# Peptides against a protein of PDB entry 6A30: the designs that were tried, part 39

Target 1, 150 residues: chain A of PDB entry 6A30
Amino acid sequence: AQDADNVLQPIMDLLDSNLTLFAKICEKTVLKRVLKELWKLVMNTMERTIVLPPLTDQTMIGTLLRKHGKGLEKGRVKLPSHSDGTQMIFNAAKELGQLSKLKDHMVREEAKSLTPKQCAVVELALDTIKQYFHAGGVGLKKTFLEKSPD

## One batch from the design tools (peptide; aimed at target 1 D16 L19 T20 Y132)

Design b2_p25_7_s1 (made by RFdiffusion4, then SolubleMPNN; from b2_p25_7 with K5R R17L E18K F20R E21L S23E)
Fold by OpenDDE base, seed 2:
Structure b2_p25_7_s1 (fold): chain B 150 residues (1-150), chain A 25 residues (1-25)
Amino acid sequence: as target 1 above (150 residues)
Amino acid sequence: SLEERLKEFEEKMKEALKERLEEEE
């Protein structure tokens, strides 16, 4: 339980901040698209984080989180104009695109079979993340989350 | 708890979407 919490807390913090932001700034159709892309990204990131030997999860996720968090700390949240919302989505997508490059570096290690402990953490993490993306019914449909091959 | 945090998140998401719907109108 505690190990799962340690892995999930940074992800939850990221999801809380980003999904709430996207809900505020994105049109309904755009939000759904963003959520789908984020879902894919999170699934891909989790797959790698769990399959790769314990890279100190705190530093890479923490660095990614700190890079995303630095954008939010500036004071007066002027509701970004439609143009600023697009730029934030673009910046988020760009940061996500850098995660895709991390993809290419991480795929090089042979997919070692996950230990039972790692599998349990993955399952719990996946369930939690599905709940976040579903967001009580305002996010992605459960059917989409369940049919995702990732 | 994780459940409480998820509930708080869901409420924030609902509120965020509500605010946007009100702004689009």
Scores: peptide ipSAE 0.188, ipTM 0.731, DockQ to the pose 0.639
OpenDDE base, seeds 1, 3, 4, 5: peptide ipSAE 0.173, 0.161, 0.182, 0.177; ipTM 0.714, 0.706, 0.721, 0.720

Design b2_p25_7_s2 (made by RFdiffusion4, then SolubleMPNN; from b2_p25_7, 8 letters changed)
Fold by OpenDDE base, seed 5:
Structure b2_p25_7_s2 (fold): chain B 150 residues (1-150), chain A 25 residues (1-25)
Amino acid sequence: as target 1 above (150 residues)
Amino acid sequence: SLQEKLAEFEKKMKEAVEERKKEEE
């Protein structure tokens, strides 16, 4: 339990700060779109981290950000005029991409397969992240989060 | 606890959305 809390705390702090910021600056429709893109990014990053051997963390994040960032640019997001909300979203996505630190705690370089303990931590992490993206009903729908391939 | 942190986050998110709605008005 304590180990899981230690692993999850940085993720929770990151999600708390960034998602709260997005909720403050984004209209409902924009917020949902941003959350969907961030969710995809997080899920893809986690999936690749679990399934792929430890490739260089920066390359995976950069590739994912580039693939999904195009979807963010095409949305004529009427961002509030004064803050480059696109840059803020990009920065937050980059910070969320640093969830690769979860890799350092979960992926022993040598083990091709997750131990039962590591699996339990991943499951708890996924459940926690889903709850943060749901945000008590303000964020993404539970059905959307559940349909995402784990 | 994790649940307490989540509850605090959910509260903050609701407040943030309501604050934003007031500013758009």
Scores: peptide ipSAE 0.400, ipTM 0.867, DockQ to the pose 0.685
OpenDDE base, seeds 1, 2, 3, 4: peptide ipSAE 0.384, 0.405, 0.388, 0.413; ipTM 0.860, 0.867, 0.862, 0.870; seeds 1, 2, 3, 4 fail the geometry check

Design b2_p25_7_s3 (made by RFdiffusion4, then SolubleMPNN; from b2_p25_7, 7 letters changed)
Fold by OpenDDE base, seed 4:
Structure b2_p25_7_s3 (fold): chain B 150 residues (1-150), chain A 25 residues (1-25)
Amino acid sequence: as target 1 above (150 residues)
Amino acid sequence: SLEERLKEFEKKMKEAVKEREEKEK
C-alpha cells in the first residue's frame, strides 16, 4: 500500500495539474487529440521501460527518481512548474516503467521481470492513469483506453 | 483516498471544460 502511494501520488499530481490545464485551454476536439497523443506516449514509454529497461536511462531515471525521490522524502513532489506537461508525463511514465529497478535487491538477472508485488503496483498505476485520462467522460473513451496503443 | 482524489479531479475537469465552453460563447 505504501509503495503504491509513493508511486501514485506524484503521478496523480502530475496528471491532475496538466490535464486540468489542457481542459481549460483546449477546445474539445483539440483536447481529445492531445490526450490521445499523451496516452500513446505514456503507454509506449511504459512498455519500453518495462520490457527493455535501457541501462543508459537508469542513470537518467535514477537521477530523476533521486531528484524526485529527494522530493519524495519531502512529501510534496514539487514537479517543476515550468516543464512541458508532456515531458513531465513522459518522465512519470518512465518512472513507472522503472519500478522493477527500484528494488535495491533485484539482481541484474531479475531486473527484467517485475515481482508480483511490482506487477500489482504497475497494474494499479495503469488503472489509475486510465481513469485520469478518462476524466469522468471529459477525456478519452474507456474503449480507447482499453485498446492497445499499437 | 485514491477514489476521492479521482472524484475531485473529475469534478475539476468538468468544471474546467464548462468554463472554457462558456468563454467561447
Scores: peptide ipSAE 0.581, ipTM 0.924, DockQ to the pose 0.691
OpenDDE base, seeds 1, 2, 3, 5: peptide ipSAE 0.559, 0.566, 0.558, 0.562; ipTM 0.924, 0.925, 0.923, 0.924

Design b2_p25_7_s4 (made by RFdiffusion4, then SolubleMPNN; from b2_p25_7, 8 letters changed)
Fold by OpenDDE base, seed 4:
Structure b2_p25_7_s4 (fold): chain B 150 residues (1-150), chain A 25 residues (1-25)
Amino acid sequence: as target 1 above (150 residues)
Amino acid sequence: SLEEKLKEFEEKMKKAYKENLEKKL
C-alpha cells in the first residue's frame, strides 16, 4: 500500500493539475482530443517502460524531470493565452510521457520480469490513471480507456 | 485516501468543465 502511494502520488498530482487545466481552457472537442493523445502517449510510454529494459541511462529521464519539476512553483494559475495553453499541453504531454519514472521504481532490480508485487503496483497505477482520464465522465469514455491505445 | 483524492479531482473537473461550457453560452 505505502509503496503504491509513493509511486502514484506524483502521477496523481500531475494528472490533477494538468487535466484540470485542460478542462478549463480547452473546448469540449479539443479536450477530448487532447486527452486521447495524452492517453496514447501515457500508455505507449508505460508499455515501453515495462517491456523494454532501460535503454538510456537514468540520467536523461532524471534530467528532464529535474528541469521540469522546478517549474511547479505555487504560482498563481494565470490562465495562459491560447498559445501558452498549447505549449502547456505539449509540456504536460511530455511530463506525462515521463511516467517512465514508474520504471525507476520498478526496474531497480535486474532487467527481468516484474515481480508479482510490482505487477500489482502497475495494475493499480493503470487503474488509477484510467480513472483520472475518465474524470467522472468529463474525460474519456471507459470503453476507450479499456481499449489498446493503437 | 486514493478514492477521496479521485472524488475531489472529479468534482474539480466537473466544475472546470461546466464553467468552461458556460463561458461559451
Scores: peptide ipSAE 0.488, ipTM 0.904, DockQ to the pose 0.706
OpenDDE base, seeds 1, 2, 3, 5: peptide ipSAE 0.461, 0.478, 0.474, 0.485; ipTM 0.897, 0.902, 0.900, 0.903

Design b2_p25_8 (made by RFdiffusion4)
Pose (drawn by RFdiffusion4):
Structure b2_p25_8 (pose): chain A 105 residues (1-54, 100-150), chain P 25 residues (1-25)
Amino acid sequence: AQDADNVLQPIMDLLDSNLTLFAKICEKTVLKRVLKELWKLVMNTMERTIVLPPSKLKDHMVREEAKSLTPKQCAVVELALDTIKQYFHAGGVGLKKTFLEKSPD
Amino acid sequence: SAFKDLEFTEEEKEKAKEAVEEFLE
């Protein structure tokens, strides 16, 4: 849990002062639209940074084997991910839980 | 919490509103 906090700390320091500034000055729809968009952005950047997918093999270029995360690493990632979701739900001001769960991103 | 009770200046609010409008265009 402490490790998951440390992983999310950089992105939370960035969004905190902001998400906070918004909902204070945005109409519900405007806030929802921004959060839905920032949500897609975070999920996409994570997909393309910490988990980029894995060369000519014999003759026909095959994808390499993925280097597995350690068990502790897998757990930190799962928890940190589940935490960002709750962060965007924000207990009922952010995105609805139903939307986040079915988010294709 | 993602949304906290914080104080913001009028200038910051105006800038943020302009940036949000630009972003949504």

Design b2_p25_8_s1 (made by RFdiffusion4, then SolubleMPNN; from b2_p25_8, 9 letters changed)
Fold by OpenDDE base, seed 3:
Structure b2_p25_8_s1 (fold): chain B 150 residues (1-150), chain A 25 residues (1-25)
Amino acid sequence: as target 1 above (150 residues)
Amino acid sequence: SAFKDREFSEEEIKKALEEIKKFLE
């Protein structure tokens, strides 16, 4: 559990920051659509990063995520008060784009089957992410999350 | 974040999502 938290925390912080922005700038219907698309992107990225390439070391993944998370915090552009709303969203997109670096690191490894331990970590991580997107019922429905690629 | 509440068009959001996809794919 602690290991999973350490791995996920940087991603969760990134998502919280960006989703907070989206919640402020979007009406409810648009926000739901954004959440659905973000969910798909996150899940697809995780699938490509973790499932397809072998999950090597939890510590390595955690370190990579933490490193990139810190980079995202540093790269957070303080937007001028008069910035265009589209520009703000694009800046958020750029921040999310830093997740691609994780993908690049993981794809370089030879495809291997996941060990039972690795599978357990992935399952825990997925459950945590699902819980996040569900957000106690105010986010995405569990049925949607369960039917999405994971 | 000190963002004031502002509603953006769906089109603007769509463009942003496409940009996100570009970075994550």
Scores: peptide ipSAE 0.016, ipTM 0.520, DockQ to the pose 0.110
OpenDDE base, seeds 1, 2, 4, 5: peptide ipSAE 0.015, 0.016, 0.018, 0.016; ipTM 0.514, 0.520, 0.523, 0.502; seeds 4, 5 fail the geometry check

Design b2_p25_8_s2 (made by RFdiffusion4, then SolubleMPNN; from b2_p25_8, 8 letters changed)
Fold by OpenDDE base, seed 5:
Structure b2_p25_8_s2 (fold): chain B 150 residues (1-150), chain A 25 residues (1-25)
Amino acid sequence: as target 1 above (150 residues)
Amino acid sequence: SAFRDVEFSEEEIEEAKKKVEEFLK
């Protein structure tokens, strides 16, 4: 449980911050598409984070979160004009794109078989993330999350 | 509710989708 929390907390903090922003500025159709891509990204990141030694990954995720957290605290998000909204989506996407680069740094370690403990952490993490992306029915459908090839 | 839908034009939606997809690629 504690190991799962250690892996999930940085991801959940990132997701909460970004999804809250997207929820405010995106139309439902755009949001759904963004959520699907984020789901894939999170699944891939989680797989790598659990397969890789947890200590180095937490520091990287924490550093990414700290760099972005300082910028978000100050601004009363005025309802951006349509142009401002698109730019905010672009900026948020750019921030998320830095996570894809983190993916490339993590690929270098040979895929070790997951220990039973790691498998349990993955299962717990998956359930939590599925719940988060489902968001009480306003997010992704459970059937999509369960059938995802990721 | 966590999701407040803001209305965008279809063009803005497609541009935003494209940008997101490019960054998540």
Scores: peptide ipSAE 0.027, ipTM 0.484, DockQ to the pose 0.139
OpenDDE base, seeds 1, 2, 3, 4: peptide ipSAE 0.022, 0.022, 0.022, 0.024; ipTM 0.492, 0.485, 0.490, 0.471; seed 1 fails the geometry check

Design b2_p25_8_s3 (made by RFdiffusion4, then SolubleMPNN; from b2_p25_8, 9 letters changed)
Fold by OpenDDE base, seed 4:
Structure b2_p25_8_s3 (fold): chain B 150 residues (1-150), chain A 25 residues (1-25)
Amino acid sequence: as target 1 above (150 residues)
Amino acid sequence: MAFRDREFSEEEIEKAKKEIEEFLK
């Protein structure tokens, strides 16, 4: 649970900040489209993160977050300031999109199956992300989130 | 969970709009 929280919290904080902004500026239909694309991106990233040899879940999300975060001092992923959040999602999205290219480079390392613990973390992460994307009904429909290839 | 209500600057909003537009292209 704690490991999942550690991995998810930065993502959730980023998503929370940016989705709140998106919710304010977008019509419901536009927001849903954005959320759908973000969901696909997140799912694809998670799938790749899961399928990609465990860079420790922290390391891959951390590396994705780290490559753009110059100032990773020791422990706490300081979420960049409010202004950079949206750009970070876009950049994260772009990076996540480019992770497909990283797959080709990492294909040489045996895809280690997730440990049961890692699976549990991912499941918890997915549930949390789903709840977040649903956003109390203003986001994506639960049915859409559930039909997404988990 | 509902989106947390936050205040954003006009600049942030405009940047976000542009990013969304680019993201949806």
Scores: peptide ipSAE 0.205, ipTM 0.802, DockQ to the pose 0.678
OpenDDE base, seeds 1, 2, 3, 5: peptide ipSAE 0.191, 0.201, 0.202, 0.203; ipTM 0.799, 0.801, 0.799, 0.803; seed 1 fails the geometry check

Design b2_p25_8_s4 (made by RFdiffusion4, then SolubleMPNN; from b2_p25_8, 11 letters changed)
Fold by OpenDDE base, seed 4:
Structure b2_p25_8_s4 (fold): chain B 150 residues (1-150), chain A 25 residues (1-25)
Amino acid sequence: as target 1 above (150 residues)
Amino acid sequence: APFRDEEFSEEEIKKALEEIEEFLK
C-alpha cells in the first residue's frame, strides 16, 4: 500500500491539478476526450515508470511528473465567453502537450518481468487511477478503462 | 457535474479536439 501510494501520489497530484482545471474549462464532450488522452498518457507513463525501470527509480520519475504538474496554476477558471472558452481549451491542450513530453524524458530500459510485489503495486495503482478517471460516473466509462492497454 | 455547462459550437469543439490530439500525439 505504501509503495503504491508512493508511485501514485505524484501522478494523482498531477491528474488532480489538471483535471480540475480542465473540468472547469471544458465542455463535457471535450473533457471526455481530454480524459481519454490523458488516460493513455498515464498508462504509458506507468508502463515506463513501473514496468521498464525498477520501482526504486519511481521517485525520480515521480519527481519528474511533479515538476511538470507544479507549473499548472490551480487558479479559479471563470466561465468565459465562447471565444474565450475555446482559447482556454487550446491552452489546456498545450498543457497536456507538455505532459506528453514526459515520454521523451523516460529512459527506456529493457522491460523486465515484474516481481510479485511490483505486480501488486501496479494492480493497486491501476485500480486507483481507474476509479479516479471514472470520477463517480462523470468521467470515463469503466468499460473504456478496462479495455485500455494497461 | 464537474463539467462546464456552456456549450460550444460543433466547429469549436472539433477544432479544440484536433488541437488536443495533436499535442498528445
Scores: peptide ipSAE 0.021, ipTM 0.530, DockQ to the pose 0.078
OpenDDE base, seeds 1, 2, 3, 5: peptide ipSAE 0.020, 0.018, 0.021, 0.022; ipTM 0.518, 0.517, 0.529, 0.478; seed 5 fails the geometry check

## One batch from the design tools (peptide; aimed at target 1 T20 Y132 A135)

Design b2_p26_1 (made by RFdiffusion4)
Pose (drawn by RFdiffusion4):
Structure b2_p26_1 (pose): chain A 105 residues (1-54, 100-150), chain P 26 residues (1-26)
Amino acid sequence: AQDADNVLQPIMDLLDSNLTLFAKICEKTVLKRVLKELWKLVMNTMERTIVLPPSKLKDHMVREEAKSLTPKQCAVVELALDTIKQYFHAGGVGLKKTFLEKSPD
Amino acid sequence: AAAEAAKAAAEAAKAAAEAAKAAAEA
């Protein structure tokens, strides 16, 4: 849990002062649109940074084996991910839980 | 001294933003 917090700390420091500034000054729809968009952005960047997928093999170029995360690493990633979701739900001001769950991103 | 005062003000603003976010979630 402490490790997951440390992973999220950088992105939380960025969004905190913000998300906070918004909803204060945005209509519901405007806020929802921005969060939905920032959500897609975070999920996409994570997909393309911490988990980029894994060369000529014999003759025909095959994808390499993925280097598995350690068990502790897997757990930290799962928890941190589940935490960002709750962060964007924001207990009922952010995105609905139903939307986040079915988010294709 | 001015730099220290600016840092203390930035920290106070962040604490206030966190408190507002926690209140919105409650």

Design b2_p26_1_s1 (made by RFdiffusion4, then SolubleMPNN; from b2_p26_1, 22 letters changed)
Fold by OpenDDE base, seed 4:
Structure b2_p26_1_s1 (fold): chain B 150 residues (1-150), chain A 26 residues (1-26)
Amino acid sequence: as target 1 above (150 residues)
Amino acid sequence: SEEAERAAKEAAEKEKARKELEELKK
């Protein structure tokens, strides 16, 4: 449970901030595309966080995700005007870009097989994330989330 | 209206996901 929380909490904080914003400002088609990219990013980040040595990478990813999540919280209160929405999308895209760069810094360690404990953490995390990305049917389709190669 | 509905549904699912996470912590 604690290990799952350590992985999920930073991800959920990021998702909470970004997806709420995107849901408000994006058209349905744009939102779906953004969600797909976020899904890929989350899956990649989660996989790396779980597979890579926990101490340095969890702290960096957690710190990065928390830092970015907190950065968005400061802007969250204002109902975005249409002009504010574009800037918010840009900021969110920049944050996502930084998460993508983190991927490049993560040394391609050899494909380590997940331990049973890591598998359990992944399963718990995936269920929560899938539910979140589905967002009551307005987000990504369940079939996409289940069949995603990520 | 559609954006508001999306935001509301997302917020509801977020809360559900958080509750599920809390239950998994027990």
Scores: peptide ipSAE 0.018, ipTM 0.391, DockQ to the pose 0.057
OpenDDE base, seeds 1, 2, 3, 5: peptide ipSAE 0.014, 0.017, 0.018, 0.006; ipTM 0.349, 0.382, 0.382, 0.253

Design b2_p26_1_s2 (made by RFdiffusion4, then SolubleMPNN; from b2_p26_1, 22 letters changed)
Fold by OpenDDE base, seed 4:
Structure b2_p26_1_s2 (fold): chain B 150 residues (1-150), chain A 26 residues (1-26)
Amino acid sequence: as target 1 above (150 residues)
Amino acid sequence: DEKEKAEKEEKKKKEEAREELKKLME
């Protein structure tokens, strides 16, 4: 439970901040696409964080998310003017794009089998994230979340 | 008790964010 919370909290904080912003700015169709990309990113990041040797769990997800997320803390969401909203989407998309590129550069370390404890943490984390991304049925489809490379 | 309270508060915040996302997606 605690290990799952440690992994989930940085992810959820990032998701909460970004998804709230995206939900306000993006049309439903665009938001769904963004959610799909975020889901892929989160799954890949979780897989790497859990499968990669214990770099202190908080630092890698937190640093990957924090190095990219440090820019997000500042601004009271003033309703950005239409121009500012587009730029925010572009910046967020660029950040997501940079995170996807980071995927290509991280050498697939040997697929170490997850320990039973790590598997349990992943499962709990995945369930929570799936529930979040599903957002009571308005987010990502359950079928997509289930078919995503878990 | 404090840990459980923090977990409940975190869960509540996550649920609130989910509800907000839900409202925005409706």
Scores: peptide ipSAE 0.056, ipTM 0.425, DockQ to the pose 0.109
OpenDDE base, seeds 1, 2, 3, 5: peptide ipSAE 0.050, 0.019, 0.016, 0.015; ipTM 0.418, 0.400, 0.376, 0.373; seed 5 fails the geometry check

Design b2_p26_1_s3 (made by RFdiffusion4, then SolubleMPNN; from b2_p26_1, 24 letters changed)
Fold by OpenDDE base, seed 2:
Structure b2_p26_1_s3 (fold): chain B 150 residues (1-150), chain A 26 residues (1-26)
Amino acid sequence: as target 1 above (150 residues)
Amino acid sequence: MEEKLREELEKKEKEKARKELEELKK
């Protein structure tokens, strides 16, 4: 339970922060592309977090997520003016880029076989994440989530 | 209208995912 939470919580925080933002500012087609890239990123991050117990990556992901999560002050959801939306997209894209760089800095440790416990955590995490990304049919298609090679 | 419905559905699914996470913590 605690290990699954340690993996899922950063992912859920990332998803909560970024998807809420993207849903407000992106066109449907752009949103789908962003969701697909975010899905790949989440899968890769989850794989690394589970395979590599990186104390450092939880702090880096947590620090990256916490620094940006605090910037969403409870302020009145003024629909960002078109200019503010573009800047928010740019900031969110920069964050995604930093997560991608984090992916590159995460040492390619050889693909160690997942332990049965790690597999169970991955399965639970995948189910939750798939459900979140599917979002009752308004997110990614279930067929895409099931056929994802990541 | 579609956008509001989408936002409500997203909010509902987000809440569901959070509940599932809380259940996994227990």
Scores: peptide ipSAE 0.016, ipTM 0.360, DockQ to the pose 0.055
OpenDDE base, seeds 1, 3, 4, 5: peptide ipSAE 0.016, 0.014, 0.006, 0.005; ipTM 0.364, 0.321, 0.249, 0.225

Design b2_p26_1_s4 (made by RFdiffusion4, then SolubleMPNN; from b2_p26_1, 23 letters changed)
Fold by OpenDDE base, seed 4:
Parts: C-alpha cells; structure tokens; sequence
Structure b2_p26_1_s4 (fold): chain B 150 residues (1-150), chain A 26 residues (1-26)
C-alpha cells in the first residue's frame, strides 16, 4: 500500500495536471498522441522507480517532475487563446521530448528481476494508471493499455 | 455538448482512479 502510493502519487499528480490541460487544449487526435507518449513515459518512469533504489528515484521523478513542474504555476485557467494553447502544447511536447531523451541517457541498469513486492506494487500501479489513462473511454483505448509493453 | 460530456466523463474517471488510489493506501 504505502509503496504503491509512493510510486503512484507523483505520477498521478503529474497526470492530473497535464492531462487536464491537454484535454482542454488538444483536439482528440492530438490528445491521444500525447496520452500515448505520456503512457510510455509513465511506464518507463515507474519501471525505473520500482527497480531502482527508492530514495534515488523519488528524487529523480520528483526532480524530473519538479524541474518540469516549476513552470506550471497556478495560472488561473483563462481559456488560453488559440496562440496560448499552441504554446502550451509546444511546451508540453518539449517536456515530453526532454523526458524521452533522459531515457536514452539513463544507463541501462541491468534488468533486475522485480521482487514479488515490487511486482505487486507494479500491478496495483498499472491498474490505477490504466484506469486513469483510459478516462472512461476519452483517453487511451483499453486495448492499447493492455498491449502496451509492460 | 460532446466536449462537455467527454470532460465530465474524464473527471468522473479521474475521480474513480483517485479513489482507487486512496483505497490502495488502506
């Protein structure tokens, strides 16, 4: 429970903030594309968080999220003008791109087999995240979520 | 109207996911 929360909470906070924004500013097709990239990112980040020592990863996710999250101040949701929406998408895409690059630079730590505890945390986390990304059918298709390389 | 419905459904599912997370904390 606590371990799952430690992994999920930062992810859910990120998702809550970004997906709400994306849902407002993106057309359906763009949103789906963004969600797919976010899904990949979340899966990769989660895998690393669970496989890597907990202390370094919360800080890394937290640092990744914080480095990227410090720019998302509580801007009162003024309906961004079309120009503002485009800039927000661009910024979000840039953030996603930076996170993707981080994946390439992070040394393949040896694929350590997950402990049973880690597996349980992953399963719980995956269910919650799948539900979140599916978002009642407005997000990613269940088939995509299930077929995603876990 | 479709967009509003979609947003409402998303909010509902988001809330469900949050509740599930809270249940997992227990």
Amino acid sequence: as target 1 above (150 residues)
Amino acid sequence: EEKELEELEKKKKKEEARKELEELKK
Scores: peptide ipSAE 0.035, ipTM 0.470, DockQ to the pose 0.053
OpenDDE base, seeds 1, 2, 3, 5: peptide ipSAE 0.029, 0.034, 0.017, 0.029; ipTM 0.472, 0.466, 0.438, 0.465

Design b2_p26_2 (made by RFdiffusion4)
Pose (drawn by RFdiffusion4):
Structure b2_p26_2 (pose): chain A 105 residues (1-54, 100-150), chain P 26 residues (1-26)
Amino acid sequence: AQDADNVLQPIMDLLDSNLTLFAKICEKTVLKRVLKELWKLVMNTMERTIVLPPSKLKDHMVREEAKSLTPKQCAVVELALDTIKQYFHAGGVGLKKTFLEKSPD
Amino acid sequence: KTEAEKRIEELTEELEKAEEEKEEEE
């Protein structure tokens, strides 16, 4: 849990002062649109940074084996991910839980 | 509770207060 906090700390320091500034000055729809968009952006960046997928093999170029995360690493990633979701739900001001769950991103 | 959970609760409270202030102004 402490490790997951440390992972999310950089992105939370960025968004905190912001998300906060918004919903204060945005109409519901405007806020929702921004959060939906920032959501897609975070999920996509994570997909293309911490988990980029894994060369000529014999003759026909095959994808390499993924280097597995350690058990502790897997757990930290799952928890940190679940935490960002709750962060964007924001207990009922952010995105709905139903939307986040079915989010294709 | 974790530090992240506390920060999420604080953010939620601030957002709810901002929505209540908007409703009062209307």

Design b2_p26_2_s1 (made by RFdiffusion4, then SolubleMPNN; from b2_p26_2, 11 letters changed)
Fold by OpenDDE base, seed 4:
Structure b2_p26_2_s1 (fold): chain B 150 residues (1-150), chain A 26 residues (1-26)
Amino acid sequence: as target 1 above (150 residues)
Amino acid sequence: MTASEQRIKELTEKLKEAEEEKKKLE
C-alpha cells in the first residue's frame, strides 16, 4: 500500500491543481475529453515506467511527470475572466502536449517481468488511480476506466 | 485511510464544488 502511494503521490501532485482548474473553466464535455487524454497519458507513462524499467525507481514516474510538469506554479486559481480562461486552457493544453511528447522519449528498455510484489503494487496503484480519475462520479466513468488497456 | 485515498477524497470534493458552482451559473 505504501509503495503504491509513493508511486501515485507525484502523479496526484501533478494532476490535482490542473484537474481542479479544468473543472472550473471547462465545460463538462471538454473536461471529460481532457480527463480521457490525461488518463491515457498516465496509463502509458505507468506502463512504460513500471513495466519497462525496474520498479526500483518508482520515483521515476513521478519524476518523469514532474520533469515535464515543472511549469506548474502553485497559482491560486482565481476565477479567470473569459480572456484568462482561454489562456489557462491554452497553457494547460501546452503542458499536456509536452506530457504527450514524453511518450516518445521513453526509450523502450527490455520489458523485465515484474515480481509478484511489483505486480501487486501496480494493481493497487491502478485501482487507486482509477478511483482518482473517477473522482466520485465527477470524473471519468468507471466503464471507461475499466475498458482502457490495463 | 491511505494518503492516496485522502487525496482522492479531497479532489472529489473540489471537483464536486466546481461542478456545483458551474451549475449555479447556468
Scores: peptide ipSAE 0.338, ipTM 0.827, DockQ to the pose 0.836
OpenDDE base, seeds 1, 2, 3, 5: peptide ipSAE 0.285, 0.292, 0.312, 0.290; ipTM 0.796, 0.805, 0.818, 0.804

Design b2_p26_2_s2 (made by RFdiffusion4, then SolubleMPNN; from b2_p26_2, 12 letters changed)
Fold by OpenDDE base, seed 5:
Structure b2_p26_2_s2 (fold): chain B 150 residues (1-150), chain A 26 residues (1-26)
Amino acid sequence: as target 1 above (150 residues)
Amino acid sequence: ATASQKRIEELTKKLKEAELEKKLKE
């Protein structure tokens, strides 16, 4: 449980402020779309992280998230262009879109088989992050979260 | 509650508050 928390803390640190901002400035349908894209990004990142077992070093996920958080590169979130809020969303989405570059820096090391303990941590982390995106029912629907982002 | 669970609760609260605030401004 503590290990799962440790894995999720950097992700949640990144998402908390951004999601709070999006919730304030986005209309509900736009917010849902943003959440869906963020969910896909997080799941893809986690999937790749699992395939590249960094489970032992908290620093790797944190460093990967931290290294890519600084660069303003254009993640293509098609948000309607009209409001000052859209630009803020675009900027925040751009910051989050840098997580997509995390994909390129995850060196495919040979997929070490996860130990049962590591599998349990990953499963707990996945369940917890689903709850995070569900956000007590104000976020994404459970049915969506249970589907593969692919 | 775990640290993550507490954060989920806090996020839930913030999102609910944001939704309420938007409704009040309409």
Scores: peptide ipSAE 0.504, ipTM 0.898, DockQ to the pose 0.831
OpenDDE base, seeds 1, 2, 3, 4: peptide ipSAE 0.490, 0.493, 0.499, 0.503; ipTM 0.895, 0.893, 0.898, 0.896

